# Peptides against a protein of PDB entry 8HF1: the designs that were tried, part 70

Target 1, 320 residues: chain A of PDB entry 8HF1
Amino acid sequence: NVMLYATKPTEVMVSFPHQEQVLTVTRLISAEIEKFYVSLDLMNIGVQPIRRSKSLQCLRDPSKKSFVKQLFNDFLYQMKEYGIYAASIAIISLIVEFDIKRRQAETLSVKLMHRTALTLCEKIRHLLVQKLQDMTYDDDDDNVNTEEVIMNFSTPKVQRFLMSLKVSFADKDPKDICCLVFVERRYTCKCIYGLLLNYIQSTPELRNVLTPQFMVGRNNISPDFESVLERKWQKSAIQQFRDGNANLMICSSVLEEGIDVQACNHVFILDPVKTFNMYVQSKGRARTTEAKFVLFTADKEREKTIQQIYQYRKAHNDIA

## One batch from the design tools (peptide; made by RFdiffusion4, then SolubleMPNN)

Design b2_p14_6_s3 (from b2_p14_6, 7 letters changed)
Fold by OpenDDE base, seed 4:
Structure b2_p14_6_s3 (fold): chain B 320 residues (1-320), chain A 14 residues (1-14)
Amino acid sequence: as target 1 above (320 residues)
Amino acid sequence: FPRISYVPPFEIPE
């Protein structure tokens, strides 16, 4: 019961300027997705055979169109919240997902739908990679994974997050680090994981210091092969974090599922704390005496965020 | 995005 631990981590806040990235490429990508939605709505994919597998509440869109739209909406969210660099990683996850769904397609019409989605994802990937390359002066160095490119194409929130990691963990012993990074969405875990791998590899002071892993929630009770692979990955990632082979874990609100995670000395909340339960559960993982609980807020939302934290502190003290 | 400078975290008052 996380509420029973009177953990008093140092609660700190990192503010960042609210900047909307008005790039032509982001507008083009949004317009291509909107155009695709119009075409998707016109697709007749027929009545899907209702396989009466009693398995759980994935939005049984009998048309599977809502799931396709959800993935692209999640991509658009990641592009907005984390920037173009993160979007270039996020689009690969969509490509993998749609290729699996294309191979698993029971009908030619569904196979064609997922193929059309894949073609759009490849177009988006090319637009993103081209924009990342526009900052590399050397036409021959296709390496878009430099610290400079990562920082220039990341939102102010992500820039402050990366800087906070560098300052917090530069040249430290990996054994002294137990860090959690909380994100709101499942797909953000994979995206931020890929971003961190590239950032750590480009940052000498963090090489061999931070070993990231990610944890995805079990809510994919898809009986599909994908769910078995995800479950295997989750078990491996948790075990590596327990064994100290990974010292930074990116997770969504998966802590509700009773996953026993060790006491951490750093907890980063990259996305807004939307619920009291999320606040208590995430803060309850910062259980060392010198533990830091780090919140990120836009400057415009700073006061509102502080007031929300005071309300959560009060509510926590009234229950404790 | 323009590169932003490092700003240290501030402690949230009690």
Scores: peptide ipSAE 0.499, ipTM 0.948, DockQ to the pose 0.794
Fold by OpenDDE base, seed 3:
Structure b2_p14_6_s3 (fold): chain B 320 residues (1-320), chain A 14 residues (1-14)
Amino acid sequence: as target 1 above (320 residues)
Amino acid sequence: FPRISYVPPFEIPE
């Protein structure tokens, strides 16, 4: 039984203060999205053909409107959970997606809907970038990617995460690092990846130490909706991490689908552990000697999180 | 957000 010799990782917790910073810019962005939803509900885009998948009769292909609302709701979540700096990166992903959907639109009404969404994203991008520039004396876009700007416009959770990376990996040999970062949402992987690229580039002690990649899970929706480009990118990212060309992998539920990654020495759980399966699978990747499993929690939720981890430990020991 | 100080991780007791 190979299971008996699995070195248990050290389970550690990093707390952060719960700060809901309601900025004028975040209120304005939320209000603009709400106004857009009212206008979107009034748009006549016609009846969308129901793609009947033979196996899942009940999964209504999400209406083109519901998909647009989902992307903006995911953006609002990222702005709240990770801060304005992360939101400035997240909005670029929406811009790219709505531009693709606008070009692929079969009808004028659908094309107009995606154009209106794209115009709103450009307005949001401008508002976010302008707010990041308020801390810089120079109007140059490059000055918004400093360690100071990143930290000041990130939530306490993200600040603690970045500081934990700096303390854990400053001046280490890149070959000795095998790090996983787990996030809950698919779009968060790409957002945190972009944030980490800028943070590593602005932090001399992490330059040439950390090489991040990200990996997005297969949508439970049929492989037919995954672009050939996304599948190629996932394979490339996994291969780079296996080959040691990347030493930090940001992932969501991807590892739940049986993607084999090497034994890691660090596993960071950036978002709350919501399921026993997520706990077992993520912890099960921390298999090297002295491996660390790092949880992030708000101070107000610390006790609740500890009790949940004890329940998961008990349940895991009852199955082992 | 105000810049927060570093706090070391604590081990979760057994």
Scores: peptide ipSAE 0.494, ipTM 0.947, DockQ to the pose 0.773
Fold by OpenDDE base, seed 2:
Structure b2_p14_6_s3 (fold): chain B 320 residues (1-320), chain A 14 residues (1-14)
Amino acid sequence: as target 1 above (320 residues)
Amino acid sequence: FPRISYVPPFEIPE
């Protein structure tokens, strides 16, 4: 069993204060999304032809409304968990997706639904960008991507994550870095990727050191519904990481499904470790002699997280 | 959010 001979990574924890962002803008955005859900439920979209792909029976909401709600719920989660700066990037992903869906709409009612969702996303984007500009004296869009704006509008978790990257990798040789960042949700990969691009560009010590990429998880939706573009992007991103053209990979649980990546010297778990499988698979990627496995936890959940890691260590040793 | 200070990681005891 090749896992038995792997050097055990050093397991470390970074704590962060639990703080909820109580902004008027976040409350307004949440209220606008809730109003949109009420409007969405009243929309008659008609019976969409169930494209029976032979294997996938029941899970497409024939109205396609559930998918729209899922995207906004994932956005609300990202805004809560990562802050309004990350939300300003996350909303762009929704804009792109709803514009594609609007163009691909087979009916006027579906086209209108995606147009209404897109209009709401543009309103949300404007509200977020305007709030980021409150810290900038200059109305120039480029000024919202400073280290200061990123840090002040990111959650304590994201701030500690970014500081941990800076301390870990400042002025290092990019060839000596092989870093994985695990996140819980598929959409978080894109959001944290965009945030890292802007942070690295605003941080001189990291500009020529870290080159991030991201892997978008396979949707539990059949491989038939993965866009050819998403599959091409995944292959390209993995290849860039293998070739050393990228040295930091942001991924969700996709690596649990047998994506083979090289041995890494750093594994960051940005979100809570919810399963034993996630613990074993993510830790099992930190295989170099000085590999670090870095967990992030709220101070209030620190003890509970430590106890959970001890349970996972015990369970892992009982299988080995 | 208020900007927080850096805190070094701690090793999880064995």
Scores: peptide ipSAE 0.498, ipTM 0.948, DockQ to the pose 0.787
Fold by OpenDDE base, seed 5:
Structure b2_p14_6_s3 (fold): chain B 320 residues (1-320), chain A 14 residues (1-14)
Amino acid sequence: as target 1 above (320 residues)
Amino acid sequence: FPRISYVPPFEIPE
């Protein structure tokens, strides 16, 4: 019973002020996506031949419109929850996905749909990058990846997260670090990974200390849509973390699927803990001596979060 | 977003 022998990690909480982005660029982007949804709903994609592909998902949306909307909704979520800097990274993932789907399109109508989505993503990327550059004196694209730009264009949650990493790991031996970062959504793993790469590169005291990786669980989407490259990446990332070549792993609820990762000394929960299972599984990875389990909460949700943790602790103690 | 100051984590009491 692996639960009984787990050293109880120190449970700590980092509060952050609730602030909404009042940026014209975010409103423009949201309005462009909404206009695109209206256009998308009017697109006659035709009756896609129901290929009897054994994947239940090809049966759910023969038009593939819902998937396009899902990706943009996930982008809008990331822009809201993590800020426009994270959004500038997140949009690249959409560009890649829509380009792949455009190439794989069996019909001209589906190809056009993905092309239109891709064109919107490029427009959004330019709007985001331009806004990041507005704070840089130099027009050089490399100047948008400074600690200052990252911090100024990140949400208070992300700022507190980055500051917590800096304070926790500055000038430490990389071997002494085994860190997990849990996020709710799969696409957030890659977004926060890209953000961390840029932040670590811009932060001298972390540059040779933290080596991040990300792990995304198996898509409940048929393994046919996971590129051979994505599957290879996931296996490589897990192996690098096991071998100690990476010391920070960003993951979603994927670890609930029984992926065996080593005992960690730090577990960061960047997003709200929504389930008891997520609490137990994530906390259960903080198994080293002096392990820390770090929760992030908005100040307005602090008391509610504390009460939820007490309920989870009680429920965990009643099962143990 | 405005740049926020560092605040140390607090231990969640038992």
Scores: peptide ipSAE 0.493, ipTM 0.948, DockQ to the pose 0.781

Design b2_p14_6_s4 (from b2_p14_6, 6 letters changed)
Fold by OpenDDE base, seed 4:
Structure b2_p14_6_s4 (fold): chain B 320 residues (1-320), chain A 14 residues (1-14)
Amino acid sequence: as target 1 above (320 residues)
Amino acid sequence: MPRVEYTPPFEIPD
């Protein structure tokens, strides 16, 4: 039982200013996605054959349109919560997904739908990259991956997270680090992974210290080629983390039931702790004597977050 | 650019 044998980690909070910096580019991107939704609703994709997956849990495959809208809604969330630099990485994942779905399309109408989504993603990518380049003197794509650009085009939450990593791990022995980063959404794992790769590569004090990996939940019941690749990636990422070849793991909360991971000395909760179960399971991974459990909160939500942690501590003590 | 100042973490009291 993870609850009974965990040393109580030091619970730490990092506050960040609530900046509703609505950049003009984010408004333009949101407006382009809204226009696309109107167009998407008018598309006749016909009756799609229900692929009877052999597993009796026919979770209704969301309509192919619903899946497209979900990906763009998840992108808009990532752009809002993590910033336009993270969005420039997130959009590449949508491009890959829509290209796969375009190639797998059983009908011309579905192929055209995914092609239109892909064209919008390329337009969004261009708008994001152009905005990142506005702060660089050189138009080269490689120049947008600097520590300065990453920090400037990240939300205050992500800025504080990156600074917390730098202060916590600068010039440490990689073997002494076992770090988990929890995020709410599956697609955020890959986005934050890409951001961390670029940040670590641009930060000399971290370049040979942190080796990140990411894990996504097994929620893809679909036997599709993607689910096989994802399962292979998950197994490899877990094994690298167990072997010490990776010392930082980004994971979504849905992984709680299936990851036998070693005792960690750092657990970062990048997104708000929404449930008692998430609090107990994530905190229960910080098992070393000097383990830190780090929370991020907007200054305006600080009091509410502290009260929520006290409620979770009380509830945990009542069960223990 | 405005240097993002480090915000020291605080321990959540018992």
Scores: peptide ipSAE 0.373, ipTM 0.851, DockQ to the pose 0.584
Fold by OpenDDE base, seed 1:
Structure b2_p14_6_s4 (fold): chain B 320 residues (1-320), chain A 14 residues (1-14)
Amino acid sequence: as target 1 above (320 residues)
Amino acid sequence: MPRVEYTPPFEIPD
């Protein structure tokens, strides 16, 4: 029973104030996306051949419109959950995706749809970057990638996460660090990775201490060229993390497929733990004697989160 | 800008 010998990590909670940053820019972006959805619903892109890929019930919208909406909904989620700075990185991923889909478009109507989505993403990017620049006093230093800008345009959750990293790892030996960061969504991995690169680069105490990587869960979907690149990236990222060339790995919750990640001394759960399996699997990676399992919770959800952890502990003890 | 106050982590009791 391999589970019995895991040293129980110290389970730690970091609370953050529940602040809905209702920025005017956020409202404007949401309204532009909603307006785009109305336009998208009116677009006639023709009947796309239902490629019956035999794999699971993700009914790929035969129109590909739902995929476009999904990406923008994921962006809106990231903007809400992680803040404007994270959104400025997240939008680049949408730009890349829509440019690929535009180039791969089999019809002019589908090409136009992805072009329109891309144009909206560029507008959103401009609005976000402009808002980040509004805080740089020096017109000459277009560098929105400062610790101050990152912190001020991040949600309280992300602020507490970054502070927790700084306090935990400032001026430490990189070899003594093995950190996992769990997020719910695959696109969040890339977003938080980009945010961390910029934050680490702007933070002298971390610049030569933390080397982040990210792992996107396997899209079991199609062996498309994108999936080959993603698989190559994943293999490289995992190898770098195993070799100690990277010491912080950002993962989506879909680590269900047995990625043999080494014993970690820190596991951060940036998003709420929604399932017992996620709790056990993520906690089971914190295996060193001094391992920390760090949860983030809004102050309002603190008690509910604690009670959920007690339920998971109980359930884990009943099967152990 | 409001200084983001460090919130110390607390250990979740047994």
Scores: peptide ipSAE 0.381, ipTM 0.852, DockQ to the pose 0.643
Fold by OpenDDE base, seed 5:
Structure b2_p14_6_s4 (fold): chain B 320 residues (1-320), chain A 14 residues (1-14)
Amino acid sequence: as target 1 above (320 residues)
Amino acid sequence: MPRVEYTPPFEIPD
């Protein structure tokens, strides 16, 4: 009931051109992942003994191969949707995950599988970093984190998002900012967080203005797979945002799980709004006076997106 | 490099 009486935020749309940046590097990376999938399907990892711990049975994907494919599919999605700069950050998360899984491997075959995946991730990282360096005269890793490199190697959606942040928050008082950024996928939160850290540091007008954090949902996957470190990080990130030590929070559908965050003055929806619940819950966080609810759409999907928002507005008014 | 032209946001009409 309290959400219905909140001041309606100004709903704003940012259009971006649908440019399929068909970079040769993205094609090479995709082809290497596909070759890896063929090899992965041929790998004999043996019948893993299903440890019948009664409570954890339902959510352990019995196929350790499917998890590997999921991580690479999520990477391919991030590379496509956010660009090769975002992909260079995303691949590091895969490297960390596969190194953990390699060390935790109970069998030599599973250890080898994760090692092969890790080797591919390192190759992908080198291809991405090399492509970022093609625009820099200096081979120093720090030179790939410039505003120019970030913008040039980001998708039109991410470019418009970064420009929207710069225009909205340049030289503002950090205390006057409470911003949420919604993304669809859990792994995107960390990817966009890393991108924003580098963008903010490379953008003088934002460096002392925006302090980002990210929050990922509790995996429906057993609390056993959330490292104690990840849980501590999430708790710390939420607390920093509540205390005003962070003023921009990147989150997925997690806020649906009843995580109480403060009223925000800006809510950015970086990915398409796919559900009425996502619309209501994300919009319902933009509760301050003059709050903005910002959507991003491809020019080709603009009309369809507008019509979908009108349907959601109607449905929201019918329940109010 | 092509300067990323800023496209101003538009308010979604009521």
Scores: peptide ipSAE 0.378, ipTM 0.850, DockQ to the pose 0.614; fails the geometry check
Fold by OpenDDE base, seed 3:
Structure b2_p14_6_s4 (fold): chain B 320 residues (1-320), chain A 14 residues (1-14)
Amino acid sequence: as target 1 above (320 residues)
Amino acid sequence: MPRVEYTPPFEIPD
């Protein structure tokens, strides 16, 4: 029971300006996805078998069309919330997913649907990479992974997060770091992981200091929908974090109560804390002496977020 | 390029 250990981490907040960078490229990408949805709705793919999962918590519509729309909606969210650089990484995950589904397609109509989605992802990737290259003199893809490009094409939230990592961990001993980063969405874990790998590699003060890993929580999606590979990756990621081979773990869910992870000295909440359970469980991982629990908030939402934290503190004390 | 000034984290008061 995580509630019994009254370790009170220092709760800190980092504010960021609410600047929606309305880039022409993001508008173009959004418009291309909307046009694709119109075309997708007109596609005849036949009757799809409704897989009734017994769990009411299957947030994934079993419809092949709805799944395609969900992936693009998740991409649009990531592009908005994390920026163009994060979107350039996120789109690769969509390309891989649609290529797998295209190859696994039982019908020509479903194969064509996934092929059309894949072609759109390739177009989006090109638009994103071209925009990242606008800051580089050389056409080499490797030049887009600089600290400068990452920072300039990230949202204010991500900029503040990266700066907070740099300030917190620059030139520290890797053994003294046990960091968790919580994000809301499963696909965000992979996206932020890829971003952090490139940022750490481009930032000398963090090279050999931070070794990131990611864990996608077990969604209550039956073990049948988790690939054997994903389950192996989860086990490996947890083990690497336990063994100290990784010192920063990105998580999309609170590590289920049964995942014994070491007491962490830093917990970053990159996305808004939407529930009391998320607050208690994530805060409950910051258990070392002088542990920090770091929240990120837009300046406009600062007061509302503070009041929400006070409500959660009160509710936590009332059950303790 | 706007130097994003590092805003230090503030402790949420009790």
Scores: peptide ipSAE 0.358, ipTM 0.837, DockQ to the pose 0.613

Design b2_p14_7_s2 (from b2_p14_7 with V1L E2P S14K)
Fold by OpenDDE base, seed 1:
Structure b2_p14_7_s2 (fold): chain B 320 residues (1-320), chain A 14 residues (1-14)
Amino acid sequence: as target 1 above (320 residues)
Amino acid sequence: LPPIPELELPPLPK
């Protein structure tokens, strides 16, 4: 019961400037997705037969259109919250998902829908990669994964997060590091994981210091929908983190599901703390005497964030 | 309640 231990980690707040980097490319991508939604609404996909063995999700979206829109909305969120570099990684997850669904399509109309979505994702990927290459003199794909490109095409939040990692872990013994990174969304875990792999590889001070992993929460809807692959990945990632083969774990909402992650010396909350439960559970993982609990906030939301944290601290002390 | 300390980070790349 994580509530029983009054963990006293050092709470740190990192402020970042609220800059909407409205790049022309992000506007173009948003406009292409909006045009696609208009075309998607006009597509006659038909009602898929409700097979008893299909998930509650298949029952809720007989046309499969809402799920397609959800993935693109999640991508747009990712691009806005984490930047173009993170978006270039996030789009690959959409490509994989739409290719799987295209292959698994039970009807020609559904197959065509997923093909059209996939074609849009490839166009978006090209636009993103081209924009990342604008900073590189060499057309080689390896040149887009530099520290400079990652930093310049990341949001101020992500920039401050990466800087906080560098400052916190440069030249440290990997064995002395047990770090959690909390994000709000499941898809963000994989995206930030890919970003961190590239950043760590491009940053000599971190290359042999940080070994990241990620875990995604169970889909609350059905344990049957976790692919055997996802369950194996989660189990492997948790085990690697327990064994010290990974020292940084990226998590989304996982603490609500009773997954016992080890006591950590660093906890980063990359996204806003929206609930008291998230605050207590995430803070409750920073259990060492020197543990740091790091929050990120926009300068505009700083006062509101401070007030909210004070309310959560008060509520936590009233329960303890 | 004690104030949340701010982490002094290097300036953002311009």
Scores: peptide ipSAE 0.212, ipTM 0.763, DockQ to the pose 0.818
Fold by OpenDDE base, seed 4:
Structure b2_p14_7_s2 (fold): chain B 320 residues (1-320), chain A 14 residues (1-14)
Amino acid sequence: as target 1 above (320 residues)
Amino acid sequence: LPPIPELELPPLPK
């Protein structure tokens, strides 16, 4: 029971300016996805044979169109919240998913739908990579992963997050670091993981200091639909973090599912704390002496965030 | 309740 230990981590705030990246490329990508939704709604996929597989997903989306829209909506969210650099990593996850779904398609109409989605993802990837290359004189794909490109094409939230990692962990012993990073969405874990790998590799002060991993919660879909590879990855990532082979873990709502993670000295909440349970569970992982609980907030939402945290502190002290 | 301190960070890149 994480609630029983009144851990007193130092709560710290990081403010960032609310800047919407008004990039032409972001508007073009959004418009291409909207055009695709119109085309997707016109696609006749027919009645899919309801496989008697008890998957709640087949019950929610008999046409498989809502799942396609969900993935693009999650991509649009990541592009808005984390920036176009993070979006260039996020789009690869969509490409992989739509390629798997295309190969698993039982009908020509479903195969064509996933092929059209995949073609759009490749177009989006090219638009993003081309925009990242606008800062590089060399056409080489490897030059887009510099600290400068990552910083300039990230949102102020992500910029402040990366700076917070650099200030907190530069030139430290990796054994003295046990860091959790909480994000709201499952797909964000992998996106931020890929961004952190590239940032750490481009930042000399962090290269031999931070070893990131990511963990996604169990699918609300029965464990039978999780790929054997995803389950193996999750077990390996948790074990690496327990063994100290990884010292930074990106996770979503994993703590609500009772996954036992060790006591950490740093907990970063990258996205807004929406519930008292999320506050208590995430804060309850910062258990070491001098542990830090770091909250990110837009400047416009700072006062509201502070008041919400004071309410949660009071409620926690009244229960503990 | 103690105030929430702000983490001192360098300026954002322009």
Scores: peptide ipSAE 0.360, ipTM 0.886, DockQ to the pose 0.830
Fold by OpenDDE base, seed 3:
Structure b2_p14_7_s2 (fold): chain B 320 residues (1-320), chain A 14 residues (1-14)
Amino acid sequence: as target 1 above (320 residues)
Amino acid sequence: LPPIPELELPPLPK
């Protein structure tokens, strides 16, 4: 009986300075979204058909207004946590979603609501792109996707993440890389994917080394059509990663939903580990020889993060 | 429990 000692991954920490990037542009964007929420609350979009859950007549905010606010709140989160460059990518997803919802609108009032949201997104996109161009001498839109612009307009967390990828993977054989990147939110997967595509393309040491893909968890709120497209995309993305056509996969709660991916040699946890389940499931993917499990923490939260990881290690050893 | 090592990285851009 060869006791296959399951090689426990090496846990590694990356610290980053906690900077609240208080830029004038981020304050302006936040204020424009707040003004839009006041306007949105005053909009009469008619009575939404209540789905048949029998309980209390609370005038629930029409699911259509709540969805619009959710998308802008998720955008504000991306801008705060990942920076202006990531926000410039995240806003494109909102533009696409609001244009689809505008075209699918059953009433003129709902169509106008989505049109107003779309106009705000276009204004936000312009403000973000203009701020990225302040570092470029040439007015060409393609010049905002340089390694320098990406680094300067990213949060310290994202800067340290990109540096950790460069140090870990520069000039390596693509076949020797099987990397997972875990993020908390579904929308972060697409945003970080777009950022990584541009960063890898602008970084010669990574251009022919890393091929990113992303996978989002099941959206329980998605219409049946969006859910079918997402399921097709997930299946394709998983298959590309299994076939080695992609070697870096960005994931949210996908592993908690029972989606199985191969054993990896690198696992990056970009956002804070909030649950024991997330710790066990993500760490359990780092199963190759010499596998690394990399955690990111703000300097201010470093001691608390270390204590939490020691508690999770103890709890994991007590059940193993 | 073994300590968690820090990954040494280049300095952040100023």
Scores: peptide ipSAE 0.329, ipTM 0.883, DockQ to the pose 0.821
Fold by OpenDDE base, seed 2:
Structure b2_p14_7_s2 (fold): chain B 320 residues (1-320), chain A 14 residues (1-14)
Amino acid sequence: as target 1 above (320 residues)
Amino acid sequence: LPPIPELELPPLPK
């Protein structure tokens, strides 16, 4: 029971300015996704065979359209919360997923639906990459992965997060680092992982210092659809982090799922702490001597965030 | 309860 551990990490806050400006490219992408949703609702995907039901009745599978919308909604969230650079990585994950679903499609109508989604993702990718290239003089794809491009096309939250990593870990021994990064959404883990790989590679002070991995929570809605590959990858990532081959782990609600990770000296909460359980569980991982528990807050939400953390501290002390 | 210290960071890139 993590609540029983007298964890006294140093709680630290990082403020970031609220981003008020929506870029034209972000508006265009959002509008293209909205148009696609209208088109998707009009698509007749027909009656789908129910594989698992003993019922011979083919049902219309709204879950296939719902899944497509979920992926694009998660992409829109990532683009808004983490920025254009993170979105350029996130869209690749959608491309891969829709290509898999297109190949696995049992009907021509479902195949066409996933193909249409894929074509939209390719268009979005082009718009994002083109916008990243607007700051690079050279058309080379490698030039979009610089520290400067990553920073300029990230939200203030992500900028402050990356700066916090640089300040915290520059020129440190990799063995002295055990870092957790908590994010709200499972798909954010992979997006932030890809961003961190590129950032670390472009940042000499972090190169060979930080080795990131990510863990996504199990899909509680459909554990049966979790691929054998995803499960193998999660096990490998956890093992690499336990063995010290990775020293930074990006997690979603993994702690709530009972996945045990080692005691860490750094815990970053990139997204708002929404629950007392999340607060206690994440803070409970910062168990080493001089462990830091770092919270991110928008300047506008600073007071509210502080009050919420004080409520959680009080509630935690009343139980301890 | 002790205040939450703020981590001082360099300015954001322009």
Scores: peptide ipSAE 0.253, ipTM 0.861, DockQ to the pose 0.823

